# Peptides against a protein of PDB entry 6CSU: the designs that were tried, part 7

Target 1, 51 residues: chain A of PDB entry 6CSU
Amino acid sequence: GALEELRGQYIKAVKKIKCDMLRYIQESKERAAEMVKAEVLRERQETARKM

## One batch from the design tools (peptide; made by RFdiffusion4, then SolubleMPNN)

Design b1_p9_5_s2 (from b1_p9_5, 3 letters changed)
Fold by OpenDDE base, seed 5:
Structure b1_p9_5_s2 (fold): chain B 51 residues (1-51), chain C 51 residues (1-51), chain A 9 residues (1-9)
Amino acid sequence: as target 1 above (51 residues)
Amino acid sequence: as target 1 above (51 residues)
Amino acid sequence: EIEIEEIKL
């Protein structure tokens, strides 16, 4: 009935939002990790040049 | 150093955001489930009264 | 090498 349909729609929507949020967090972490790695590499290279 | 501190702050912030989002989703699901249960109960009681 | 703390999703 209408109630079961509404419930189904709600659960589906919540699951979609959850997946989208977790994907966003994961992608943000990956980007940040790469930025940190790149910066550490640059710092090490700069240290090497100054030695 | 400054880079490690920034990294640490970022990771901490991401973890906090993740936890807050997941808690919000969980609480939303619980509230919705209770609303659905209450409505189903009311519908069944109404059906019984009409019989 | 850089060790990155992992956040479980």
Scores: peptide ipSAE 0.193, ipTM 0.601, DockQ to the pose 0.022
Fold by OpenDDE base, seed 3:
Structure b1_p9_5_s2 (fold): chain B 51 residues (1-51), chain C 51 residues (1-51), chain A 9 residues (1-9)
Amino acid sequence: as target 1 above (51 residues)
Amino acid sequence: as target 1 above (51 residues)
Amino acid sequence: EIEIEEIKL
Protein backbone atom coordinates (compact mmCIF):
# COMPACT_ATOMS: atom_id res chain seq x y z
CA GLY B 1 0.00 0.00 0.00
CA ALA B 2 0.83 3.68 -0.06
CA LEU B 3 2.31 3.61 3.45
CA GLU B 4 4.65 0.73 2.61
CA GLU B 5 5.73 2.49 -0.55
CA LEU B 6 6.44 5.70 1.35
CA ARG B 7 8.44 3.78 3.96
CA GLY B 8 10.41 2.05 1.23
CA GLN B 9 11.16 5.33 -0.50
CA TYR B 10 12.35 6.85 2.77
CA ILE B 11 14.71 3.97 3.51
CA LYS B 12 16.09 4.11 -0.01
CA ALA B 13 16.68 7.85 0.35
CA VAL B 14 18.47 7.37 3.68
CA LYS B 15 20.77 4.78 2.11
CA LYS B 16 21.64 7.16 -0.71
CA ILE B 17 22.37 9.96 1.76
CA LYS B 18 24.65 7.62 3.71
CA CYS B 19 26.63 6.82 0.57
CA ASP B 20 26.90 10.48 -0.39
CA MET B 21 28.09 11.41 3.10
CA LEU B 22 30.73 8.69 3.11
CA ARG B 23 32.04 9.92 -0.22
CA TYR B 24 32.08 13.52 1.01
CA ILE B 25 34.00 12.56 4.14
CA GLN B 26 36.52 10.57 2.11
CA GLU B 27 37.06 13.49 -0.26
CA SER B 28 37.42 15.88 2.69
CA LYS B 29 40.07 13.63 4.23
CA GLU B 30 41.94 13.59 0.93
CA ARG B 31 41.80 17.39 0.68
CA ALA B 32 43.08 17.73 4.23
CA ALA B 33 45.95 15.35 3.49
CA GLU B 34 46.84 17.30 0.36
CA MET B 35 46.94 20.56 2.34
CA VAL B 36 49.34 19.00 4.83
CA LYS B 37 51.56 17.64 2.06
CA ALA B 38 51.70 21.02 0.36
CA GLU B 39 52.68 22.70 3.63
CA VAL B 40 55.41 20.16 4.32
CA LEU B 41 56.78 20.70 0.83
CA ARG B 42 56.93 24.46 1.33
CA GLU B 43 58.65 24.06 4.68
CA ARG B 44 61.24 21.74 3.16
CA GLN B 45 61.90 24.20 0.35
CA GLU B 46 62.40 26.99 2.87
CA THR B 47 64.82 24.86 4.87
CA ALA B 48 66.73 23.98 1.72
CA ARG B 49 67.17 27.68 0.88
CA LYS B 50 68.70 28.26 4.31
CA MET B 51 71.39 25.63 3.69
CA GLY C 1 52.42 30.73 10.81
CA ALA C 2 49.23 31.76 9.07
CA LEU C 3 49.27 28.72 6.77
CA GLU C 4 49.61 26.29 9.67
CA GLU C 5 46.78 28.04 11.49
CA LEU C 6 44.56 27.86 8.42
CA ARG C 7 45.35 24.16 7.98
CA GLY C 8 44.58 23.53 11.63
CA GLN C 9 41.27 25.37 11.39
CA TYR C 10 40.30 23.37 8.30
CA ILE C 11 41.07 20.03 9.93
CA LYS C 12 39.13 21.04 13.03
CA ALA C 13 36.15 22.02 10.87
CA VAL C 14 36.28 18.70 8.99
CA LYS C 15 36.27 16.79 12.26
CA LYS C 16 33.23 18.73 13.45
CA ILE C 17 31.40 18.04 10.19
CA LYS C 18 32.19 14.34 10.53
CA CYS C 19 30.71 14.26 14.02
CA ASP C 20 27.60 16.14 12.90
CA MET C 21 27.12 13.76 9.97
CA LEU C 22 27.44 10.69 12.17
CA ARG C 23 24.84 12.11 14.53
CA TYR C 24 22.51 12.93 11.64
CA ILE C 25 22.81 9.41 10.25
CA GLN C 26 22.12 7.88 13.65
CA GLU C 27 19.05 10.07 14.09
CA SER C 28 17.88 9.19 10.58
CA LYS C 29 18.18 5.48 11.39
CA GLU C 30 16.13 6.02 14.52
CA ARG C 31 13.46 7.91 12.58
CA ALA C 32 13.29 5.16 9.97
CA ALA C 33 12.93 2.53 12.67
CA GLU C 34 10.16 4.53 14.32
CA MET C 35 8.30 4.79 11.01
CA VAL C 36 8.42 1.01 10.61
CA LYS C 37 7.26 0.46 14.18
CA ALA C 38 4.35 2.84 13.71
CA GLU C 39 3.34 1.05 10.50
CA VAL C 40 3.46 -2.35 12.18
CA LEU C 41 1.34 -1.03 15.03
CA ARG C 42 -1.30 0.29 12.63
CA GLU C 43 -1.38 -2.98 10.73
CA ARG C 44 -1.82 -4.93 13.96
CA GLN C 45 -4.65 -2.65 15.04
CA GLU C 46 -6.37 -3.15 11.70
CA THR C 47 -6.02 -6.91 12.01
CA ALA C 48 -7.41 -6.79 15.53
CA ARG C 49 -10.50 -4.92 14.33
CA LYS C 50 -11.14 -7.66 11.76
CA MET C 51 -11.25 -10.31 14.49
CA GLU A 1 14.57 -2.66 13.53
CA ILE A 2 15.94 -1.36 10.27
CA GLU A 3 19.55 -2.38 9.88
CA ILE A 4 21.84 -0.03 8.00
CA GLU A 5 25.50 -0.93 7.74
CA GLU A 6 27.59 1.13 10.14
CA ILE A 7 29.48 4.03 8.68
CA LYS A 8 33.22 3.56 8.61
CA LEU A 9 34.96 6.92 8.41
Scores: peptide ipSAE 0.200, ipTM 0.619, DockQ to the pose 0.025
Fold by OpenDDE base, seed 2:
Structure b1_p9_5_s2 (fold): chain B 51 residues (1-51), chain C 51 residues (1-51), chain A 9 residues (1-9)
Amino acid sequence: as target 1 above (51 residues)
Amino acid sequence: as target 1 above (51 residues)
Amino acid sequence: EIEIEEIKL
């Protein structure tokens, strides 16, 4: 009935949000790692320039 | 240095978002469970009415 | 790389 359908739709929506959140966190971690890597490389270049 | 501080700030922000997301998901699961419970009770009442 | 604990939902 309408009640079961509404329940099902809610659960489906929650599951989708969960997956989206996990993906967002993973992508954010990856972006952060790449930013750190790029900065370390820039700093090493700067250090090398001074040597 | 500034690099380490920026890294630290980013990690702290990501950790906070992670915690907020976990809390949101947990609360959503709890709400869903309560909705299911309430529905089951209503349906049992309806069944009992028909008996 | 940045290490962040895996979240468990």
Scores: peptide ipSAE 0.204, ipTM 0.615, DockQ to the pose 0.026
Fold by OpenDDE base, seed 4:
Structure b1_p9_5_s2 (fold): chain B 51 residues (1-51), chain C 51 residues (1-51), chain A 9 residues (1-9)
Amino acid sequence: as target 1 above (51 residues)
Amino acid sequence: as target 1 above (51 residues)
Amino acid sequence: EIEIEEIKL
């Protein structure tokens, strides 16, 4: 009935938002990690050049 | 050093975003649950009125 | 060498 349909709509919407947000968090973590790794690599290259 | 400070900044930023998003997800779940409960109550009241 | 610990979420 209408109540079950409404409940289904809310559950579906919340699940979608949850998944989208968790994906965004994961991608943000990956981007941050890659930026740090890239910086470490640059620092090592500069160190090697100055040795 | 500068690299450690940068790393610390990224970690701090990611942690903050994670916490904010998880809080938002939790609040969204609670709001959805309350809306469903309220709708169930309304439907029960309408049913009782029509009996 | 700089060791980068994994960021856990």
Scores: peptide ipSAE 0.188, ipTM 0.607, DockQ to the pose 0.025

Design b1_p9_5_s3 (from b1_p9_5, 4 letters changed)
Fold by OpenDDE base, seed 2:
Structure b1_p9_5_s3 (fold): chain B 51 residues (1-51), chain C 51 residues (1-51), chain A 9 residues (1-9)
Amino acid sequence: as target 1 above (51 residues)
Amino acid sequence: as target 1 above (51 residues)
Amino acid sequence: EIKIEEIKL
């Protein structure tokens, strides 16, 4: 019935939101890791310049 | 050293992002639940009108 | 048919 259909739509919507957020978290972690990697590289280059 | 500090900053940033995203998921679930509640109320009112 | 509009983030 209508109530069961509404419940199904709710569950589907919440699951999609969860998946989208988990993907966003993962992508944010990857971007953060790449920023750290780039910074480490710059610091190593700066150290090498001073040696 | 600098590398340990960068690692620490990375971990802290990622943890913050995770917490923020979990909060957004929770708030989205709450909004979805409120939308369902409001819809059920409207349907009950419509049913009552027909009775 | 009851349809809930897609929830936006």
Scores: peptide ipSAE 0.179, ipTM 0.626, DockQ to the pose 0.024
Fold by OpenDDE base, seed 3:
Structure b1_p9_5_s3 (fold): chain B 51 residues (1-51), chain C 51 residues (1-51), chain A 9 residues (1-9)
Amino acid sequence: as target 1 above (51 residues)
Amino acid sequence: as target 1 above (51 residues)
Amino acid sequence: EIKIEEIKL
């Protein structure tokens, strides 16, 4: 019936939201890691210049 | 040193992002649940009207 | 038909 359909749609929607958010978290971590790697590279280059 | 500080800042930033996203997931679930509750209420009111 | 609108970021 309509209530069972609504329940099913709710569960499906929540699962999709959860999946999308977990993906977003992972991508955000990767972006942050890339920013750190870039900064580390710049610092290493500056240190090398001073030697 | 600078590298340890940068690593610390990275970890702090990622933890904040994770926390914010988990909060968003929870709030999204609550919004979805509220939408379902509102619809159920409307259906119950309609059923009551028909009695 | 009952529809739940997609929650978007």
Scores: peptide ipSAE 0.172, ipTM 0.624, DockQ to the pose 0.025
Fold by OpenDDE base, seed 4:
Structure b1_p9_5_s3 (fold): chain B 51 residues (1-51), chain C 51 residues (1-51), chain A 9 residues (1-9)
Amino acid sequence: as target 1 above (51 residues)
Amino acid sequence: as target 1 above (51 residues)
Amino acid sequence: EIKIEEIKL
């Protein structure tokens, strides 16, 4: 019935938001990891230059 | 050292994002539940009116 | 209370 359909729609919407947020978090983590990785490489380069 | 500090900042930032997203999801679920609750009450009202 | 399925991360 209409009530079950409504409930289903809200659950579906919430699940979509959850998935979108999880993806955003994952992508954010990956970007942050790449930035850290790049910084580590720069630091190693500077260390090598100073030796 | 600088590397540990950077790592710490990264972890802190990711944790904050995670917490913000979890809060958003929780609030979204609560809003959805309230909307369903309100709809059920409206349906009961309409049913009563038709009886 | 109307129960909505628990959405776990």
Scores: peptide ipSAE 0.162, ipTM 0.621, DockQ to the pose 0.051
Fold by OpenDDE base, seed 5:
Structure b1_p9_5_s3 (fold): chain B 51 residues (1-51), chain C 51 residues (1-51), chain A 9 residues (1-9)
Amino acid sequence: as target 1 above (51 residues)
Amino acid sequence: as target 1 above (51 residues)
Amino acid sequence: EIKIEEIKL
């Protein structure tokens, strides 16, 4: 009935939000990893210049 | 070093965000469950009145 | 009791 349909719609919406949040977290982690890699590279280059 | 500290701070922040999101979803589910229970009760009461 | 499907991140 209408109540089961409403429940189903709610669960579907919440699952979509979960997926969106997980994707956001994953993309944020990837960006952070790239920033760290870039910083490590810069530090190594700076060390090399000072040698 | 500073880079490890920054990485650690980032991971800690992401974990906190994850926990906040999970709490929000859990609270939303609890509210939705109560709304559904209330609706079922109203429907049963309405059926009883029509008998 | 109304059971809501478990949703976790």
Scores: peptide ipSAE 0.168, ipTM 0.610, DockQ to the pose 0.048

Design b1_p9_5_s4 (from b1_p9_5, 3 letters changed)
Fold by OpenDDE base, seed 1:
Structure b1_p9_5_s4 (fold): chain B 51 residues (1-51), chain C 51 residues (1-51), chain A 9 residues (1-9)
Amino acid sequence: as target 1 above (51 residues)
Amino acid sequence: as target 1 above (51 residues)
Amino acid sequence: EIKIEPIKL
């Protein structure tokens, strides 16, 4: 019935949202990691330049 | 140094995102629950009308 | 600074 259908739609929607959010967090972490990597590289280059 | 500061900013940002996402999921669940509740009410009213 | 684009939820 309508209730069962709505329940199914709800579950589907929540699962989609959850997956999208987890993906967003993961991508955000990856971007942050790349920024950190770039900073480490700059620091190493600066150190090398001063040697 | 810059690396430590960036790390701190990253952690802060990720925590904020996580909290926002969890809140959104919770609110979505609440809205869905209200929709289900409304549907149950309609079904009960329909049943009563047919009695 | 890490800039995060706001997401409309």
Scores: peptide ipSAE 0.266, ipTM 0.642, DockQ to the pose 0.025
Fold by OpenDDE base, seed 3:
Structure b1_p9_5_s4 (fold): chain B 51 residues (1-51), chain C 51 residues (1-51), chain A 9 residues (1-9)
Amino acid sequence: as target 1 above (51 residues)
Amino acid sequence: as target 1 above (51 residues)
Amino acid sequence: EIKIEPIKL
C-alpha cells in the first residue's frame, strides 16, 4: 500500500543522502590536499631561492 | 609556518562541513518523518470513512 | 517522492 511505498521512498532517500555526503567529504578532502600540495611547492621554491 | 596554518584551516573547514552535513541529514530525516506521519493520518481518515 | 534539496556546503 501507500504506506509501504512511502517507507521505501524514505529508505531510498536516506541511502542517497549518505552516498552524497560520503562523496562530498571525499571531494573536499581531495581539494584540500591539492591546496596543501600547491603551498608545499611554493614554499620549496622560496627555500630554493634563498639558498 | 604557513603550511601548518593552512593545515589548521583545512582541519577546521572539514570539521565545519561534517557538522553542517550531520545537521542537514538530521533535518532531512525529521522532514521525512513528518511526511510519513501526515500520510498515516490521511490513510487512517480514509479507512474511517470506508467503515 | 521524497525530494532532497541539493546541499550547498
Scores: peptide ipSAE 0.305, ipTM 0.644, DockQ to the pose 0.026
Fold by OpenDDE base, seed 2:
Structure b1_p9_5_s4 (fold): chain B 51 residues (1-51), chain C 51 residues (1-51), chain A 9 residues (1-9)
Amino acid sequence: as target 1 above (51 residues)
Amino acid sequence: as target 1 above (51 residues)
Amino acid sequence: EIKIEPIKL
């Protein structure tokens, strides 16, 4: 019935939101890791210049 | 050293992102549940009018 | 420091 369909739509919507957010977290972690990598490389270059 | 500090900053940033996203998911679930509740109430009112 | 913009919810 209508209530079962609505429950199904709710579950589907929540699952989609969860997947989208997990993807966002993963992409944000990757961007953060890349920023750290770039910063480490800059620091190594600066240290090498001082040596 | 600088690399340990950078690692600490990375972990802190990722934890903040994770917490913000979990909060977003929770709020999105609550909004979805409230939308379903409102829809069920409207359907019940319509059914009651037809009876 | 890694600056993270606040997520507007």
Scores: peptide ipSAE 0.265, ipTM 0.636, DockQ to the pose 0.025
Fold by OpenDDE base, seed 4:
Structure b1_p9_5_s4 (fold): chain B 51 residues (1-51), chain C 51 residues (1-51), chain A 9 residues (1-9)
Amino acid sequence: as target 1 above (51 residues)
Amino acid sequence: as target 1 above (51 residues)
Amino acid sequence: EIKIEPIKL
């Protein structure tokens, strides 16, 4: 019935929002990790030049 | 040092993203719950008129 | 500094 359909739509919408947000968090963490990795490599190169 | 500062900024940024996303999810769930509540009340009114 | 662009929701 209408109430069951609405409940289903609600649950589906919330699940989609959750998935989209988790994906955004994961992608943001990956981008941040890549920036840190690049910076660490640059710092190691700089340190190597100072030896 | 620079690496510790970058690590700190990374962790802070990720935590902020997480908090923002959790807040968005919570607000979306609350809006959806209000929509369901309103619909249930409308359905009850309609049912009452049919009695 | 890590720049986090605003997400349009």
Scores: peptide ipSAE 0.266, ipTM 0.637, DockQ to the pose 0.023

Design b1_p9_6_s1 (from b1_p9_6 with I1M Y4L)
Fold by OpenDDE base, seed 2:
Structure b1_p9_6_s1 (fold): chain B 51 residues (1-51), chain C 51 residues (1-51), chain A 9 residues (1-9)
Amino acid sequence: as target 1 above (51 residues)
Amino acid sequence: as target 1 above (51 residues)
Amino acid sequence: MDELIKELE
């Protein structure tokens, strides 16, 4: 009935939001990792100049 | 330096957001599961009345 | 339905 369909729609929406959030988290992790890598590279370059 | 600290702050913020989102996803899954369980219960009750 | 419940848990 209408109630069951509404529940189904809610669950479908929740699943979509879950997927979107997981994707966002993954992308955020990747961006953070790239920032760290860039920082490490710069630090190594600075150290190399001093040595 | 200031740049490194800024990167650190960004990473910290990303980690916090990640934790919040994972918590939200978990809570959403729990809510959805409860809705499904309630639906299944009602369906079984309806079936039982017909049998 | 039981499979759906498991997927959500």
Scores: peptide ipSAE 0.086, ipTM 0.605, DockQ to the pose 0.024
Fold by OpenDDE base, seed 3:
Structure b1_p9_6_s1 (fold): chain B 51 residues (1-51), chain C 51 residues (1-51), chain A 9 residues (1-9)
Amino acid sequence: as target 1 above (51 residues)
Amino acid sequence: as target 1 above (51 residues)
Amino acid sequence: MDELIKELE
């Protein structure tokens, strides 16, 4: 009935949101990792210049 | 330096957002499960009345 | 620092 259909639509929407959020989290982690990698590289280069 | 501090603050913020989003996803899954369980219960009760 | 990078991946 109409109530079951509405519940089904809600669950479908929640699943879509979950997928989008997980993708966003993954992309955010990748961006953060790149920022750290760039910093580590600069620090290592500075150390190398001191030797 | 200031640039490293800014990067650190960004990473800290991203980690906080990640935790909050994961919690929200878990809660959303639980809500969806409860909706399905309630529907299943009603359907079973209807079937029982027909017997 | 390498450990921190690994945790972010």
Scores: peptide ipSAE 0.108, ipTM 0.607, DockQ to the pose 0.023
Fold by OpenDDE base, seed 5:
Structure b1_p9_6_s1 (fold): chain B 51 residues (1-51), chain C 51 residues (1-51), chain A 9 residues (1-9)
Amino acid sequence: as target 1 above (51 residues)
Amino acid sequence: as target 1 above (51 residues)
Amino acid sequence: MDELIKELE
């Protein structure tokens, strides 16, 4: 019936949102990781120059 | 320096967002699961009444 | 249906 159809639509929507959010989280983690790597590299380079 | 501080702030913010989003996903999954369980229960009860 | 429930949990 209509109520079951609505429940199905809700579940489908939640699954879509889950996928989108997990992708966003993954991309954000990758960007954050690159920022950390760049910082570490710069710090090491600065230390090397002072030697 | 200021650039490193900015990177640190970004990473901290991303981690906070990640935690909030994962919590939201988990809660949404729990709600969806309950909707499915309720539907299955009703369907089984209807079948039982027709027997 | 049981598989769907497992996927959501």
Scores: peptide ipSAE 0.087, ipTM 0.608, DockQ to the pose 0.024
Fold by OpenDDE base, seed 1:
Structure b1_p9_6_s1 (fold): chain B 51 residues (1-51), chain C 51 residues (1-51), chain A 9 residues (1-9)
Amino acid sequence: as target 1 above (51 residues)
Amino acid sequence: as target 1 above (51 residues)
Amino acid sequence: MDELIKELE
């Protein structure tokens, strides 16, 4: 019935939100990894300059 | 240096957001599962009444 | 429906 259809639509919406959030998390992890790589490079350069 | 410390703090903040989002997703999945279970029960009851 | 529940768990 109509109530079950509404519940189905709600679940579908929740699934979409889940997918969007997982994608955002994945992208954030990738950005964080790149930030760490850049930081490590800079720190190595600083160490080299201090020698 | 200070810039590296700031980057470290940013990464830490992103990790916290990731954890919070994963927890939210988990809770949303649990709620959705309970909604499906309730719907299945209601549909079975409707079917039984129509017989 | 059982498969859908399993997917969400």
Scores: peptide ipSAE 0.085, ipTM 0.606, DockQ to the pose 0.023

Design b1_p9_6_s2 (from b1_p9_6, 3 letters changed)
Fold by OpenDDE base, seed 4:
Structure b1_p9_6_s2 (fold): chain B 51 residues (1-51), chain C 51 residues (1-51), chain A 9 residues (1-9)
Amino acid sequence: as target 1 above (51 residues)
Amino acid sequence: as target 1 above (51 residues)
Amino acid sequence: MDEEIKSLE
């Protein structure tokens, strides 16, 4: 019935939001990792110039 | 140095955001489960009245 | 530093 359908729609929406948030977290972690790598590289280059 | 400290602060902030988001997801799932249970109970009560 | 990145997982 309509109630079961509505419940199903709600659960589907919640699942989508969960997936979107987890994807955002994963992408944020990847961006952070790349930023850290870039900074490490810059530090190494600076160190190399000072040697 | 300052760069390492800044990187550390950034990573710490990202970790906090991740934890907050995961907690929100968990709480949302729990709320959804409770809503479903409540609706099932209402449906059963309605069915019982119609019998 | 790799451990710091891995700690995000």
Scores: peptide ipSAE 0.121, ipTM 0.619, DockQ to the pose 0.025
Fold by OpenDDE base, seed 3:
Structure b1_p9_6_s2 (fold): chain B 51 residues (1-51), chain C 51 residues (1-51), chain A 9 residues (1-9)
Amino acid sequence: as target 1 above (51 residues)
Amino acid sequence: as target 1 above (51 residues)
Amino acid sequence: MDEEIKSLE
């Protein structure tokens, strides 16, 4: 019936949102890590130049 | 320096978003489960009435 | 995916 169809549509939508959000979170973590790595490299280069 | 401050702000923001999203996902799962439980109850009640 | 979520938290 219509009620079951609506329920199914809702659950499907929620699952999609969940997947998209998890992907975004993972990508955000990777970007944050890359920023830190880049900073560390710059700091090391500065230290090397001061030697 | 300003660059470090910007980096810190970004990381802090990402952490907040992550926490909020995870909470939302958990709540969404709970809501979906509740919908299913409610449906099962209704189905059982229908069956009981037909007895 | 639930385990993946837990690992991210």
Scores: peptide ipSAE 0.150, ipTM 0.635, DockQ to the pose 0.056
Fold by OpenDDE base, seed 5:
Structure b1_p9_6_s2 (fold): chain B 51 residues (1-51), chain C 51 residues (1-51), chain A 9 residues (1-9)
Amino acid sequence: as target 1 above (51 residues)
Amino acid sequence: as target 1 above (51 residues)
Amino acid sequence: MDEEIKSLE
């Protein structure tokens, strides 16, 4: 009935929110990884210039 | 060195953010479940009163 | 470092 339909819609919405948040976390981690890699590269270059 | 310490701190911070977000999602799901249960109970009571 | 980042998953 109407209750079951509403319940289904609500659960579906919650699932989508969960997925969106997890995707955001994943993308944030990827950005963080790239920043760390860039930092390491800069540090290596700095060290090389000082040699 | 300083770079490794900074990287470690950054990764630790990212991990904490991840945990906080996942906890938020979990708690949101629990709240949603309670709301659905309450709705079902109200619907049953309404039906009973109409009988 | 890569493994540490992967541990976030």
Scores: peptide ipSAE 0.131, ipTM 0.618, DockQ to the pose 0.061
Fold by OpenDDE base, seed 1:
Structure b1_p9_6_s2 (fold): chain B 51 residues (1-51), chain C 51 residues (1-51), chain A 9 residues (1-9)
Amino acid sequence: as target 1 above (51 residues)
Amino acid sequence: as target 1 above (51 residues)
Amino acid sequence: MDEEIKSLE
């Protein structure tokens, strides 16, 4: 019935959100790590330039 | 120095992640609501068809 | 995930 189908669709949607969020978190952390790495590289290059 | 800059970049990255995640959560919830709405509509159409 | 989401809010 309508109630059962609605519940099913809700659960399906929530599960999709969970998976998408976990993926997004992981990708965001990786992007953040790359930003930090780039900054470290720039800092090292600046230090090397001054040596 | 390098440590201070690294800390600054880390904090900046974390703040960006937080904002992006909150936005993604909100958008995902809205998409889920639309999925449920579409299912309710289909169910109502099916019921009406059978009347 | 719930606790992680709560920490972000």
Scores: peptide ipSAE 0.155, ipTM 0.651, DockQ to the pose 0.110

Design b1_p9_6_s3 (from b1_p9_6, 4 letters changed)
Fold by OpenDDE base, seed 4:
Structure b1_p9_6_s3 (fold): chain B 51 residues (1-51), chain C 51 residues (1-51), chain A 9 residues (1-9)
Amino acid sequence: as target 1 above (51 residues)
Amino acid sequence: as target 1 above (51 residues)
Amino acid sequence: MDEEIESLE
């Protein structure tokens, strides 16, 4: 009935939001990791030039 | 050094975003649960009136 | 990947 349908709609919406947010978190972590990696490489190159 | 500080800043920012998002997810779930509860009560009242 | 970054999961 209408109650079960409404409940289903709410839960579905919440699940979608959760998935979207968790994906964003994962992508943000990946971006941060890549930025750190790039910084490490830059630092190594700078160090190498100073040797 | 600067590298460690930058890394720390990035990690800190990501952690904050993660915490904020997870809190929002939890709050969204709680709101959805309350909405469903309210709907169930409304349906029960309507049913009672029809009896 | 750095362990600290991985620990965010």
Scores: peptide ipSAE 0.134, ipTM 0.632, DockQ to the pose 0.088
Fold by OpenDDE base, seed 3:
Structure b1_p9_6_s3 (fold): chain B 51 residues (1-51), chain C 51 residues (1-51), chain A 9 residues (1-9)
Amino acid sequence: as target 1 above (51 residues)
Amino acid sequence: as target 1 above (51 residues)
Amino acid sequence: MDEEIESLE
């Protein structure tokens, strides 16, 4: 019936939101890590020039 | 040093994002459940009127 | 990845 259809639609929508958000969180962590790695690399290069 | 400060800032920012998003997901589930409950209630009232 | 960053999930 219509009720079951509605229930299914809401659950499906929430599942999609969850998946999208968790993917974004993962990507955010990866970007943050990459930025830190880049900074470390620059710092090492600075140190090397001072040797 | 500046590198450690930067690292700390990025990690802190990502943690905040994670917390906010997970809270939103939970609230979204609760809202969806409430909407379904309301629909069930209406359906029951309809049935009762037809008795 | 940095261990602390990986632990955030």
Scores: peptide ipSAE 0.144, ipTM 0.632, DockQ to the pose 0.072
Fold by OpenDDE base, seed 2:
Structure b1_p9_6_s3 (fold): chain B 51 residues (1-51), chain C 51 residues (1-51), chain A 9 residues (1-9)
Amino acid sequence: as target 1 above (51 residues)
Amino acid sequence: as target 1 above (51 residues)
Amino acid sequence: MDEEIESLE
């Protein structure tokens, strides 16, 4: 019925949002990790120049 | 050092994003629940009219 | 809280 359909629609929408957010968080972590890795490389280069 | 500070900053940023998203998901669930509850009330009223 | 999201810690 109409109620069951509405309930299903809203629950489905919330689940999609959850999925999107999980993915975004994961991607944000990956980007942060990449930025840190790049910084590590730069730090090593700087250290090398000082030697 | 600079590396440790950068790492801390990015991790902190990711944690903030996670927190914001968790809150948003929770609020979305609450809104969905409220909408469903409102629909239930409407359905009951409709049923009453048909009686 | 969503346990799946919490597990990302």
Scores: peptide ipSAE 0.164, ipTM 0.650, DockQ to the pose 0.093
Fold by OpenDDE base, seed 5:
Structure b1_p9_6_s3 (fold): chain B 51 residues (1-51), chain C 51 residues (1-51), chain A 9 residues (1-9)
Amino acid sequence: as target 1 above (51 residues)
Amino acid sequence: as target 1 above (51 residues)
Amino acid sequence: MDEEIESLE
C-alpha cells in the first residue's frame, strides 16, 4: 500500500545518499594520495639539487 | 620534516571528512525512520476513523 | 602511506 511504497522510497533515497558520499570520500582519498606522492617527488628533487 | 607534516595534515583532513559524512548519513537515516514512523501512525489513525 | 590512506574507509 501507500505506506510500503513510501517506506521503499525513503530507504532507496538513503541508500543513494550513502553511495554518493562514500564515493566522494574515496575520490577525496585518492586526491590526497596523489598530492602526497607529488610532494614526495618534489622533496626528492630538492634533495637531489642540493647534492 | 615538512613532508611528514604535510602528509599528516592531509590524512587528518580526509579523516575528518569521512567522519562528517558518515555522521550525516546516520542522521539522514534517523530522520527517514522518524518520517516512516509518523506515516504509520497517520495510517493507523486514518483506519481508525474509517471504522 | 598507501595502507594508512586506505584505512580511512
Scores: peptide ipSAE 0.135, ipTM 0.636, DockQ to the pose 0.064

